# Ledger of designs, part 2: peptides against a protein of PDB entry 3HTU

Target 1, 75 residues: chain A of PDB entry 3HTU
Amino acid sequence: RRPEEWGKLIYQWVSRSGQNNSVFTLYELTNGEDTEDEEFHGLDEATLLRALQALQQEHKAEIITVSDGRGVKFF

## One batch from the design tools (peptide; made by RFdiffusion4, then SolubleMPNN)

Design b1_p8_3_s1 (from b1_p8_3, 3 letters changed)
Fold by OpenDDE base, seed 5:
Structure b1_p8_3_s1 (fold): chain B 75 residues (1-75), chain A 8 residues (1-8)
Amino acid sequence: as target 1 above (75 residues)
Amino acid sequence: MTADLPAS
């Protein structure tokens, strides 16, 4: 799958689960309990980041990259 | 932008 395709799957999960406007760490998205049954569970962080960047271009997510942490907010 | 988050 291309990063854009992963982004689509991730955003579909966010939307279907009613978790828009929620904030996640990158770890929570791919390693957390809430996504254990999703295809993107276990996705490598580099590919995840590219997927989220695709969503960010569409104004569907905001990647949070600060000195002491990283995460993402979905819209 | 949202405030700091831990990486894990």
Scores: peptide ipSAE 0.088, ipTM 0.708, DockQ to the pose 0.117
Fold by OpenDDE base, seed 4:
Structure b1_p8_3_s1 (fold): chain B 75 residues (1-75), chain A 8 residues (1-8)
Amino acid sequence: as target 1 above (75 residues)
Amino acid sequence: MTADLPAS
């Protein structure tokens, strides 16, 4: 799958589970209990980041990268 | 922007 395709799957999960406006660490998205049954569970961080960047271009997510942390907020 | 979050 291409990054934008992964982004679509991730965003669909966020939307269908009613978690828009929620904040996640990158680890939570791919390694958390809440996504164990999702296709993107276990996705490598590099690909995940590219997927989220695609969503960010569409104003559906905001990647948060600070001095001692990282995460993403979905809209 | 949201507050700091734990690293992955």
Scores: peptide ipSAE 0.089, ipTM 0.712, DockQ to the pose 0.116
Fold by OpenDDE base, seed 1:
Structure b1_p8_3_s1 (fold): chain B 75 residues (1-75), chain A 8 residues (1-8)
Amino acid sequence: as target 1 above (75 residues)
Amino acid sequence: MTADLPAS
């Protein structure tokens, strides 16, 4: 899958589960209990980041990258 | 930014 395709799957989960406007760590998205049944569970962080960057270009997510942490907010 | 979250 392309990053954009992964992004679509991730955002579909966010939307269908009613978690828009929620903040996640990258770890929570790919390793958390809430996404265990999703195709993107276990996705490597580098590919996840590219997927989220694609969503960010569409203004559907904001990647939060600070010196001592990282996460993403979905819109 | 909305939060400072732990790194993965």
Scores: peptide ipSAE 0.087, ipTM 0.715, DockQ to the pose 0.117
Fold by OpenDDE base, seed 2:
Structure b1_p8_3_s1 (fold): chain B 75 residues (1-75), chain A 8 residues (1-8)
Amino acid sequence: as target 1 above (75 residues)
Amino acid sequence: MTADLPAS
């Protein structure tokens, strides 16, 4: 799958599970218990980041990058 | 909004 396709799957989960406006660490999205049954569980961080960047371009997410960590907020 | 989150 291309990053944009992963982004679509991730956003679909966010929307269907009512996680809009929620903040996650990148780790929580791919390694957390809440996404164990999702196709994107276990996705490498590099690909995940590209997927989220695609969503960010669509104003569906905001990647939060700070010196001490990183996360993402969905809209 | 910006937040201070743990590293991935």
Scores: peptide ipSAE 0.087, ipTM 0.708, DockQ to the pose 0.117

Design b1_p8_3_s2 (from b1_p8_3, 3 letters changed)
Fold by OpenDDE base, seed 1:
Structure b1_p8_3_s2 (fold): chain B 75 residues (1-75), chain A 8 residues (1-8)
Amino acid sequence: as target 1 above (75 residues)
Amino acid sequence: MTANLPAS
């Protein structure tokens, strides 16, 4: 899958689960209990980041990257 | 696991 395709799957989960406007760590998205049944569970962080960057270009997400943590907010 | 999150 391309990053954009992963992004679509991730955002579909966010939307269907009613978690728009929520904040997640990158770890939570791919390793958390809430996404265990999703195709993107276990996705490597580098690919996840590219997927989220694609969503960010569409203004559907904002990646939060600072020295002491990383996360993403979905819109 | 929001403890790992920075301020947005």
Scores: peptide ipSAE 0.118, ipTM 0.742, DockQ to the pose 0.400
Fold by OpenDDE base, seed 4:
Order: sequence, then C-alpha cells, then structure tokens
Structure b1_p8_3_s2 (fold): chain B 75 residues (1-75), chain A 8 residues (1-8)
Amino acid sequence: as target 1 above (75 residues)
Amino acid sequence: MTANLPAS
C-alpha cells in the first residue's frame, strides 16, 4: 500500500471508531491495544509518518513532534 | 490525553 492508502485506513478507523480522544502517540496508534484488530497495527513508524503526512496535507491530521514527545491529532 | 504527548 502507498502512504496515502494507509492514511485512508487510519483515518477511517479514527472517524468511525467512536473514540473519545483523537490525540495519539505514534506508538499507541500502531502498537496499542485499541488498534490490535486493524490492518495498520504493527506498521513501521517510517511508513506511518508518511501516511500521516498525507493526511496532514488534507488538513485531517496534525503531526506533533517536539523534544519531549511525538504524536498526532486527528480532525 | 497521553503522557508521552505535549499539549496540542
């Protein structure tokens, strides 16, 4: 799959899963219990980042990368 | 809210 395709799968999960909080660390998005049954579980961070960057271009996500943390906020 | 993530 291309990064944009992964991004689509991730965003579909976020928007339809009824999550109370749309802020995630990159780790919990691909390694957390909440995504164990998703196709993107276990996705390598490099590919994940590219997928999120594609979503960011569409204003569907904001990647947060600072010295004391990394994550993503979905819109 | 996640501990490993700064305020957004």
Scores: peptide ipSAE 0.109, ipTM 0.735, DockQ to the pose 0.353
Fold by OpenDDE base, seed 5:
Structure b1_p8_3_s2 (fold): chain B 75 residues (1-75), chain A 8 residues (1-8)
Amino acid sequence: as target 1 above (75 residues)
Amino acid sequence: MTANLPAS
């Protein structure tokens, strides 16, 4: 799958599960209990980041990258 | 798990 395709799957989960306007760590998205049944569970962080960047271009997410934390907010 | 995430 291309990063854009992963982004689509991730956002579909966000939307259908009512997680819009929620904030996640990157680890929480791919390793957390809430996404255990999703295809993107276990996705490597580099690919995840590219997927989220695609969503960010569409104004569907905002990536948070600071010295002491990393995460994403979905819209 | 959100402990490492800054406030948005």
Scores: peptide ipSAE 0.119, ipTM 0.743, DockQ to the pose 0.382
Fold by OpenDDE base, seed 2:
Structure b1_p8_3_s2 (fold): chain B 75 residues (1-75), chain A 8 residues (1-8)
Amino acid sequence: as target 1 above (75 residues)
Amino acid sequence: MTANLPAS
């Protein structure tokens, strides 16, 4: 799958599970208990970041990058 | 939860 396709799957989960306006660490999205049954669980962080960047371009997410951590907020 | 995310 291309990053954009992963982004679509991730956003679909966010929307269907009512996680819009929620904030996650990148780790939580791919390694957390909440996404264990999702296809993107276990996705490498590099690919995840590209997927989120695609969503960010669509104004569906905002990547938060700080010196002591990274996360994402979905809209 | 969002423990490892400091701000913004």
Scores: peptide ipSAE 0.113, ipTM 0.737, DockQ to the pose 0.382

Design b1_p8_3_s3 (from b1_p8_3, 4 letters changed)
Fold by OpenDDE base, seed 1:
Structure b1_p8_3_s3 (fold): chain B 75 residues (1-75), chain A 8 residues (1-8)
Amino acid sequence: as target 1 above (75 residues)
Amino acid sequence: MEADLPAS
């Protein structure tokens, strides 16, 4: 799958599960209990980041980068 | 589930 395709799957989960406006760490998205049943669970961080960047271009997400970590907020 | 930053 391309990053954009992963992004679509991720956003579909966010939308359908009512997670819009929620903030997740990158680890939580791919390793957390909430996404254990999702196809993107276990996705490598590099690919995840690209997927999120694709969503960010669509104004569906905002990647938050701070000194001690990163996260993402979905819209 | 929401998570607080910072973290990764």
Scores: peptide ipSAE 0.083, ipTM 0.724, DockQ to the pose 0.352
Fold by OpenDDE base, seed 5:
Structure b1_p8_3_s3 (fold): chain B 75 residues (1-75), chain A 8 residues (1-8)
Amino acid sequence: as target 1 above (75 residues)
Amino acid sequence: MEADLPAS
C-alpha cells in the first residue's frame, strides 16, 4: 500500500470510531489497544509518518513534532 | 485512547 492508502485507512478508523479531534502518539496508532484489529496496526513508523503527512496535506490531521515526543491530532 | 502530550 502507498502512504496515501494507509492514510485513508487510518482516517476511516478515526472517523468511524468517533475519535476526531483526538490526539494520539504515533505509538498509540500502531501499537495501541484501540487499533489491535486494524490493518494498520504494527505499521512501521516511517510509513505511518508518510501516511499522516498525506492526511495533513488534506487538512485532516496535524502532526505534532517536539523535542519531548511526537503525536498527531485528527480533525 | 487520547494521548497526553506536552505539545497538546
Scores: peptide ipSAE 0.081, ipTM 0.723, DockQ to the pose 0.604
Fold by OpenDDE base, seed 2:
Structure b1_p8_3_s3 (fold): chain B 75 residues (1-75), chain A 8 residues (1-8)
Amino acid sequence: as target 1 above (75 residues)
Amino acid sequence: MEADLPAS
């Protein structure tokens, strides 16, 4: 899958689960309990980041980068 | 669950 395709799957999960406007750590999205049954669970961080960047271009997400961590807010 | 980030 291409990054944008992963992004689509991730966003669909966020949307369907009613978690828009929520903030997640990158780790939580791919390693958290909430996404254990999702195809993107276990996705490598590099690919995840590219997927989120694709969503960011569509104004569906905002990647948050701080000194001691990274996360993403979905819209 | 929602994460707790400094920039949030």
Scores: peptide ipSAE 0.083, ipTM 0.727, DockQ to the pose 0.602
Fold by OpenDDE base, seed 4:
Structure b1_p8_3_s3 (fold): chain B 75 residues (1-75), chain A 8 residues (1-8)
Amino acid sequence: as target 1 above (75 residues)
Amino acid sequence: MEADLPAS
């Protein structure tokens, strides 16, 4: 799959799963219990980041990179 | 689960 395709799958999960939170660490998305049944579970971080960057270009996500942490906010 | 990030 291309990064854009992974991004679509991730965003669909965020939008339809009824999550009460919109901010996730990169680890939570690919290694968390909440995504164990998703196709993107276990996705390598490099590919995940590219997928999120594609979503960011569409204004559907904001990658948060600070000194003591990294995550993503979905819109 | 909500992430604990300084920027959020």
Scores: peptide ipSAE 0.072, ipTM 0.725, DockQ to the pose 0.560

Design b1_p8_4_s1 (from b1_p8_4, 4 letters changed)
Fold by OpenDDE base, seed 4:
Structure b1_p8_4_s1 (fold): chain B 75 residues (1-75), chain A 8 residues (1-8)
Amino acid sequence: as target 1 above (75 residues)
Amino acid sequence: PADFSYSS
């Protein structure tokens, strides 16, 4: 799958589960219990980041990098 | 879901 295809799957999960406007760590998206049944569970962080960047270009997500952490907010 | 601390 291409990064934008992964982004589509991730955003579909966020939308269908009613978690828009929520903030996630990158880790819990691919390693958390809430996504264990999703195809993107276990996705490597590099590919995840590219997927989220594709969503960010569409104004569907915002990747947040702080001095001591990273996360993503979905819209 | 996480707070503003995110992943550190």
Scores: peptide ipSAE 0.087, ipTM 0.731, DockQ to the pose 0.317
Fold by OpenDDE base, seed 3:
Structure b1_p8_4_s1 (fold): chain B 75 residues (1-75), chain A 8 residues (1-8)
Amino acid sequence: as target 1 above (75 residues)
Amino acid sequence: PADFSYSS
């Protein structure tokens, strides 16, 4: 899958689960319990980041990078 | 969901 396709799957999960406007760490998106049944569970961080960047271009997400970690907010 | 603490 392309990063854009991964982004679509991730956003579909966020939207359908009613978690818009929620903030996640990158870790819990791919390694957390809430996404264990999703196809993107276990996705490598590099591909995840590219997927989120695609969503960010569409104003559907905002990646937050700080000195002690990274997260993402979905809209 | 996270609060305002993030991880790398």
Scores: peptide ipSAE 0.088, ipTM 0.732, DockQ to the pose 0.335
Fold by OpenDDE base, seed 1:
Structure b1_p8_4_s1 (fold): chain B 75 residues (1-75), chain A 8 residues (1-8)
Amino acid sequence: as target 1 above (75 residues)
Amino acid sequence: PADFSYSS
């Protein structure tokens, strides 16, 4: 899958599960309990980041960087 | 979901 395709799957989950306007750590998205049944569970962080960057270009997400890590907010 | 305290 291309990053854009992963992004689509991730955003579909966000939308269907009512997680819009919520913030996640990158770890939560791919390793958390909430996404255990999703195809993107276990996705490597590098690919995840590219997927999220694709969503960010569409104004559907914002990747947040802090001194001790990163997260993402979905819109 | 996180509370604006993040990790990688």
Scores: peptide ipSAE 0.088, ipTM 0.733, DockQ to the pose 0.357
Fold by OpenDDE base, seed 2:
Structure b1_p8_4_s1 (fold): chain B 75 residues (1-75), chain A 8 residues (1-8)
Amino acid sequence: as target 1 above (75 residues)
Amino acid sequence: PADFSYSS
């Protein structure tokens, strides 16, 4: 899958599960309990980041980088 | 969901 395709799957989960406007660490999306049944669970962080960047271009997400890590807010 | 600190 391309990063954009992963982004679509991730956003579909966000939307369907009512997680819009929520903030996640990148780790939570791929390693958290909430996504254990999703295809993107276990996705490498590099690909995840590219997927989120694709969503960010569509104004569906905002990646936030802080000193102790990174997070993402979905819209 | 994470808090505003975005730390795991």
Scores: peptide ipSAE 0.086, ipTM 0.726, DockQ to the pose 0.346

Design b1_p8_4_s2 (from b1_p8_4, 3 letters changed)
Fold by OpenDDE base, seed 1:
Structure b1_p8_4_s2 (fold): chain B 75 residues (1-75), chain A 8 residues (1-8)
Amino acid sequence: as target 1 above (75 residues)
Amino acid sequence: PASFSYSS
């Protein structure tokens, strides 16, 4: 899958599960219990980041980069 | 993980 395709799957989960406006660490998104049943669970962080960047271009997510880690907020 | 955690 291309990053954009992963992004689509991720955002579909966000939307269907009512996680819009939620904030996740990148780790929680792919390794957390909340996404255990999703195809993107276990996705490598590099690919995840690219997927999220695609969503960010569509204003569906905002990647949060702090000195002590990274996360993402979905809209 | 980052210093912040999951929130909704």
Scores: peptide ipSAE 0.081, ipTM 0.707, DockQ to the pose 0.236
Fold by OpenDDE base, seed 3:
Structure b1_p8_4_s2 (fold): chain B 75 residues (1-75), chain A 8 residues (1-8)
Amino acid sequence: as target 1 above (75 residues)
Amino acid sequence: PASFSYSS
């Protein structure tokens, strides 16, 4: 899958599960209990980041970069 | 993981 395709899957989960306007660490998104049954669970961070960047371009997400890690806010 | 956690 291309990053954009992963982004679509991730956002579909966010929307369908009512997680819009939520904030996740990148770790929670791919390694958390809430996404264990999703295809993107276990996705490598590099690919995840590219997927989220694609969503960010569409104003569907905002990547949060801080000194002590990174996260993402979905809209 | 980052210092912040999941929230909605």
Scores: peptide ipSAE 0.082, ipTM 0.707, DockQ to the pose 0.244
Fold by OpenDDE base, seed 4:
Structure b1_p8_4_s2 (fold): chain B 75 residues (1-75), chain A 8 residues (1-8)
Amino acid sequence: as target 1 above (75 residues)
Amino acid sequence: PASFSYSS
């Protein structure tokens, strides 16, 4: 799958599960209990970041980079 | 994990 295809799957989960306007760490998205049944569970962080960057270009997400970690807010 | 976490 291409990054934008992964982004689509991630955003579909966010929308269908009612997680819009929520903030996640990158770890929670791919390793958390809430996404264990999703195809993107276990996705490597590098590919995840590219997927989220694709969503960010569409104004559907905002990647948050701080000195002690990274996260993402979905819209 | 980052310094912040998900919360509903």
Scores: peptide ipSAE 0.088, ipTM 0.704, DockQ to the pose 0.222
Fold by OpenDDE base, seed 2:
Structure b1_p8_4_s2 (fold): chain B 75 residues (1-75), chain A 8 residues (1-8)
Amino acid sequence: as target 1 above (75 residues)
Amino acid sequence: PASFSYSS
């Protein structure tokens, strides 16, 4: 899958599960309990980041980078 | 861990 395709899957989960406006660490998205049954669970962070960047371009997500780590907010 | 936490 391309990053954009992963992004689509991630956003579909966000939308279906009512997680819009939620904030996640990148780790929580791919390793958290909430996404255990999702195809993107276990996705490597590099690919995840690219997927989120694709969503960000579509104004569906905002990657947050602070000194103590990174997260993402979905819209 | 990051300074962020999951919240919905």
Scores: peptide ipSAE 0.083, ipTM 0.707, DockQ to the pose 0.225

Design b1_p8_4_s3 (from b1_p8_4, 4 letters changed)
Fold by OpenDDE base, seed 3:
Structure b1_p8_4_s3 (fold): chain B 75 residues (1-75), chain A 8 residues (1-8)
Amino acid sequence: as target 1 above (75 residues)
Amino acid sequence: PADFSYES
């Protein structure tokens, strides 16, 4: 899958589970309990970031990459 | 989900 396709799957999960406007750590998305049954569970961080960047271009997510933290907010 | 918290 391309990063854009991963982004679509991630956003579909966010939307269908009613978690829009929620903030996640990058770890929660790919390693957390809430996504264990999702296809993107276990996705490598590099690909995850590219997927989220695609969503960010569409104004569907905001990536936070401060010196002491990483996360993403979905809209 | 995190409450405006981020992974360190």
Scores: peptide ipSAE 0.078, ipTM 0.701, DockQ to the pose 0.368
Fold by OpenDDE base, seed 2:
Structure b1_p8_4_s3 (fold): chain B 75 residues (1-75), chain A 8 residues (1-8)
Amino acid sequence: as target 1 above (75 residues)
Amino acid sequence: PADFSYES
């Protein structure tokens, strides 16, 4: 899958599960309990980041980078 | 979901 395709899957999960407006760490999305049944569970962080960046271009997500961590908010 | 500390 292309990053954009992963992004679509992630966003679909966010939307369908009512997780919009919630902030996630990148780790939570791919390693958290809430996504254990999702295809993107276990996705490498590099690909995840590219997927989220694709969503960000569409204004569907905002990647938050801080000195000691990163997160993402979905819209 | 994480708080604004991002758990990191």
Scores: peptide ipSAE 0.076, ipTM 0.696, DockQ to the pose 0.329
Fold by OpenDDE base, seed 1:
Structure b1_p8_4_s3 (fold): chain B 75 residues (1-75), chain A 8 residues (1-8)
Amino acid sequence: as target 1 above (75 residues)
Amino acid sequence: PADFSYES
């Protein structure tokens, strides 16, 4: 899958599960219990980041990078 | 979901 395709799957989950306007760590998106049944569970962080960047271009997500921390907010 | 507590 291309990054934008992963992004689509991730956002579909966010939307279906009502997680819009929520903040996640990158880890919990791909390694957390809430996404265990999702195809993107276990996705490597590098690919995840590219997927989220694609969503960010569409203003559907905002990647938060602070000193000693990263996360993502979905809209 | 996190509470603005980001992964490091």
Scores: peptide ipSAE 0.078, ipTM 0.701, DockQ to the pose 0.360
Fold by OpenDDE base, seed 5:
Structure b1_p8_4_s3 (fold): chain B 75 residues (1-75), chain A 8 residues (1-8)
Amino acid sequence: as target 1 above (75 residues)
Amino acid sequence: PADFSYES
């Protein structure tokens, strides 16, 4: 899958589960219990970042990169 | 979901 396709799957999960406007760490998004049944569970961080960047271009997510950690907010 | 204290 291309990063944009992964982004689509991730955002579909966020939207369908009613978690828009939620904040996740990158770890819990791909390694957390809430996404265990999703195809993107276990996705490598590099690909995840590219997927989230694609969503960010569409104003559907914002990647938070601060010195004390990283996360993502979905819109 | 996390708060604004993200994992590093």
Scores: peptide ipSAE 0.078, ipTM 0.698, DockQ to the pose 0.335

Design b1_p8_4_s4 (from b1_p8_4 with S3D T7E)
Fold by OpenDDE base, seed 4:
Structure b1_p8_4_s4 (fold): chain B 75 residues (1-75), chain A 8 residues (1-8)
Amino acid sequence: as target 1 above (75 residues)
Amino acid sequence: PADFTYEP
């Protein structure tokens, strides 16, 4: 799958589960209990970042980079 | 977007 396709799957989960306007760590998205049944569970971080960057270009997400961690907010 | 708080 292309990063854009992964982004679509991730955002579909966010939308269907009512997680819009929520903030996640990158770990929670791919390794958390809430996404165990999703196709993107276990996705490598590099591919995840590219997927989220694609969503960010569409103003559907914002990647948060701080000195001691990273996360993402969905809109 | 709206303001938010974040905990790493």
Scores: peptide ipSAE 0.048, ipTM 0.673, DockQ to the pose 0.162
Fold by OpenDDE base, seed 2:
Structure b1_p8_4_s4 (fold): chain B 75 residues (1-75), chain A 8 residues (1-8)
Amino acid sequence: as target 1 above (75 residues)
Amino acid sequence: PADFTYEP
């Protein structure tokens, strides 16, 4: 799958589960209990980041990169 | 969750 395709799957999960406007760490998305049944569970961080960047271009997510860590907010 | 979280 391309990063854009992964992004679509991730955003579909966010929308269908009613978690828009929520903030996640990258670890929570691919290693958390809430996504254990999702296809993107276990996705490598590098590919995940590219997927989130694709969503960011569509204004569906915002990657938060601060000195203390990273996260992502979905809209 | 609506609260801000981050991964170091």
Scores: peptide ipSAE 0.055, ipTM 0.676, DockQ to the pose 0.264
Fold by OpenDDE base, seed 1:
Structure b1_p8_4_s4 (fold): chain B 75 residues (1-75), chain A 8 residues (1-8)
Amino acid sequence: as target 1 above (75 residues)
Amino acid sequence: PADFTYEP
């Protein structure tokens, strides 16, 4: 899958679960209990980041990069 | 960006 395709799957999950406007750590998305049944569970961080960047380009997400950690907010 | 609570 291409990064944008992964992004689509991730955003679909966010939308279907009603978690728009929620903030996640990158770890939560791919290793959390809430996504265990999702195809993107276990996705490597590098690919995840590219997927999120694709969503960010569409104004559907905002990647948060701070010295203390990283996260993403979905819109 | 919108205000939010960040949890690292």
Scores: peptide ipSAE 0.046, ipTM 0.668, DockQ to the pose 0.164
Fold by OpenDDE base, seed 3:
Structure b1_p8_4_s4 (fold): chain B 75 residues (1-75), chain A 8 residues (1-8)
Amino acid sequence: as target 1 above (75 residues)
Amino acid sequence: PADFTYEP
């Protein structure tokens, strides 16, 4: 799958599960308990980041990068 | 959805 395709799957989960307007750490998305049954669970961070960047371009997410870590807010 | 965890 391409990053954009992963982004679509991630956003679909966010929308269907009512997680919009929530903030996640990148770890929670791919390693958290809430996404264990999702296809993107276990996705490598590099690909995840590219997927989120694709969503960011569509104004569906905002990646937050701080000195002590990274997170993402979905809209 | 909580506090940010360090991710290098």
Scores: peptide ipSAE 0.052, ipTM 0.695, DockQ to the pose 0.251

Design b1_p8_5_s1 (from b1_p8_5, 3 letters changed)
Fold by OpenDDE base, seed 1:
Order: C-alpha cells, then sequence, then structure tokens
Structure b1_p8_5_s1 (fold): chain B 75 residues (1-75), chain A 8 residues (1-8)
C-alpha cells in the first residue's frame, strides 16, 4: 500500500470510531489495543509517518513533534 | 477514555 492508502485506512478508523479531534501517540495508533483488529496495526513508524503526512496535507491530521515526544491529532 | 501523553 502507498502511504496515502494507509492514511485512508487510518482516517477511516478514526472516523468510524468517532475519534475525530482526538490525539494519539504514534505507538498508540499502531500498537495500541484499540487498533488490534485494524490492518494498520503493527505498521512500521516510518510508513506510519508518511501516511500521516499525507493526511496532514489534506488537513485531516496534524503531526505533533516536540523535543520530548510526538503525536498526531485528527480532525 | 482518551488520555494523551507524548511519545518520546
Amino acid sequence: as target 1 above (75 residues)
Amino acid sequence: PADFSYEP
């Protein structure tokens, strides 16, 4: 899958689960209990970031990068 | 419940 395709799957999950406007850690998205049944569970961080960046270009997500951590907010 | 903490 392309990063954009992964992004679509991730955002679909966010939307279907009613978690728009929620903030996640990257680990939570791909390794958390809430996404165990999702195709993107276990996705490597590098690919995840590219997927999220694609969503960010569409203004559907905001990647939070600070000196002491990272996260993502979905809109 | 959603609780956010930055991932180091």
Scores: peptide ipSAE 0.064, ipTM 0.682, DockQ to the pose 0.173
Fold by OpenDDE base, seed 4:
Structure b1_p8_5_s1 (fold): chain B 75 residues (1-75), chain A 8 residues (1-8)
Amino acid sequence: as target 1 above (75 residues)
Amino acid sequence: PADFSYEP
């Protein structure tokens, strides 16, 4: 899959999961219990980051990079 | 979108 395709799957999960919390660490998305049944579970961080960057270009996500960690906010 | 405070 291309990064854009992974981004689509991730955003579909965010949209359909019914969760009210739109902020995640990168680890939570690919290694968390909430995504164990998703195709993108276990995705390598490098590919995940590219997928999120594709969503960011569409203003569907914002990657948060701080000195003590990283996360993503979905819109 | 909602206003969230991120805490790494």
Scores: peptide ipSAE 0.051, ipTM 0.684, DockQ to the pose 0.179
Fold by OpenDDE base, seed 2:
Structure b1_p8_5_s1 (fold): chain B 75 residues (1-75), chain A 8 residues (1-8)
Amino acid sequence: as target 1 above (75 residues)
Amino acid sequence: PADFSYEP
């Protein structure tokens, strides 16, 4: 799958589960209990980041990169 | 989730 395709799957999960406007760490998305049944569970961080960047271009997510860590907010 | 902590 391309990063854009992964992004689509991730955003579909966010929308269908009613978690819009929520913030996640990258680890929570791919290793958390809430996504254990999702296809993107276990996705490598590098590919995940590219997927989120694709969503960010569509204004569906905002990647938060601060000195103390990283996260992503979905809209 | 509502309570968020950044990934280091």
Scores: peptide ipSAE 0.065, ipTM 0.693, DockQ to the pose 0.197
Fold by OpenDDE base, seed 5:
Structure b1_p8_5_s1 (fold): chain B 75 residues (1-75), chain A 8 residues (1-8)
Amino acid sequence: as target 1 above (75 residues)
Amino acid sequence: PADFSYEP
């Protein structure tokens, strides 16, 4: 899958699964219990970042890089 | 854009 395709899957999970928490660490997205049933569970961080960057270009997500870690907010 | 924080 291309990063854009992964981004689509991730955003579909966020927007259609009934999840009300829209802020995640990168670890939570790919290693958390809430995403265990999703195809993107276990996705490598590099590909995840590219996927999220694609969503960010579409104004569907905002990647946050802070001194103590990274996360993403979905819109 | 809105500002926010989180705990990794």
Scores: peptide ipSAE 0.048, ipTM 0.664, DockQ to the pose 0.103

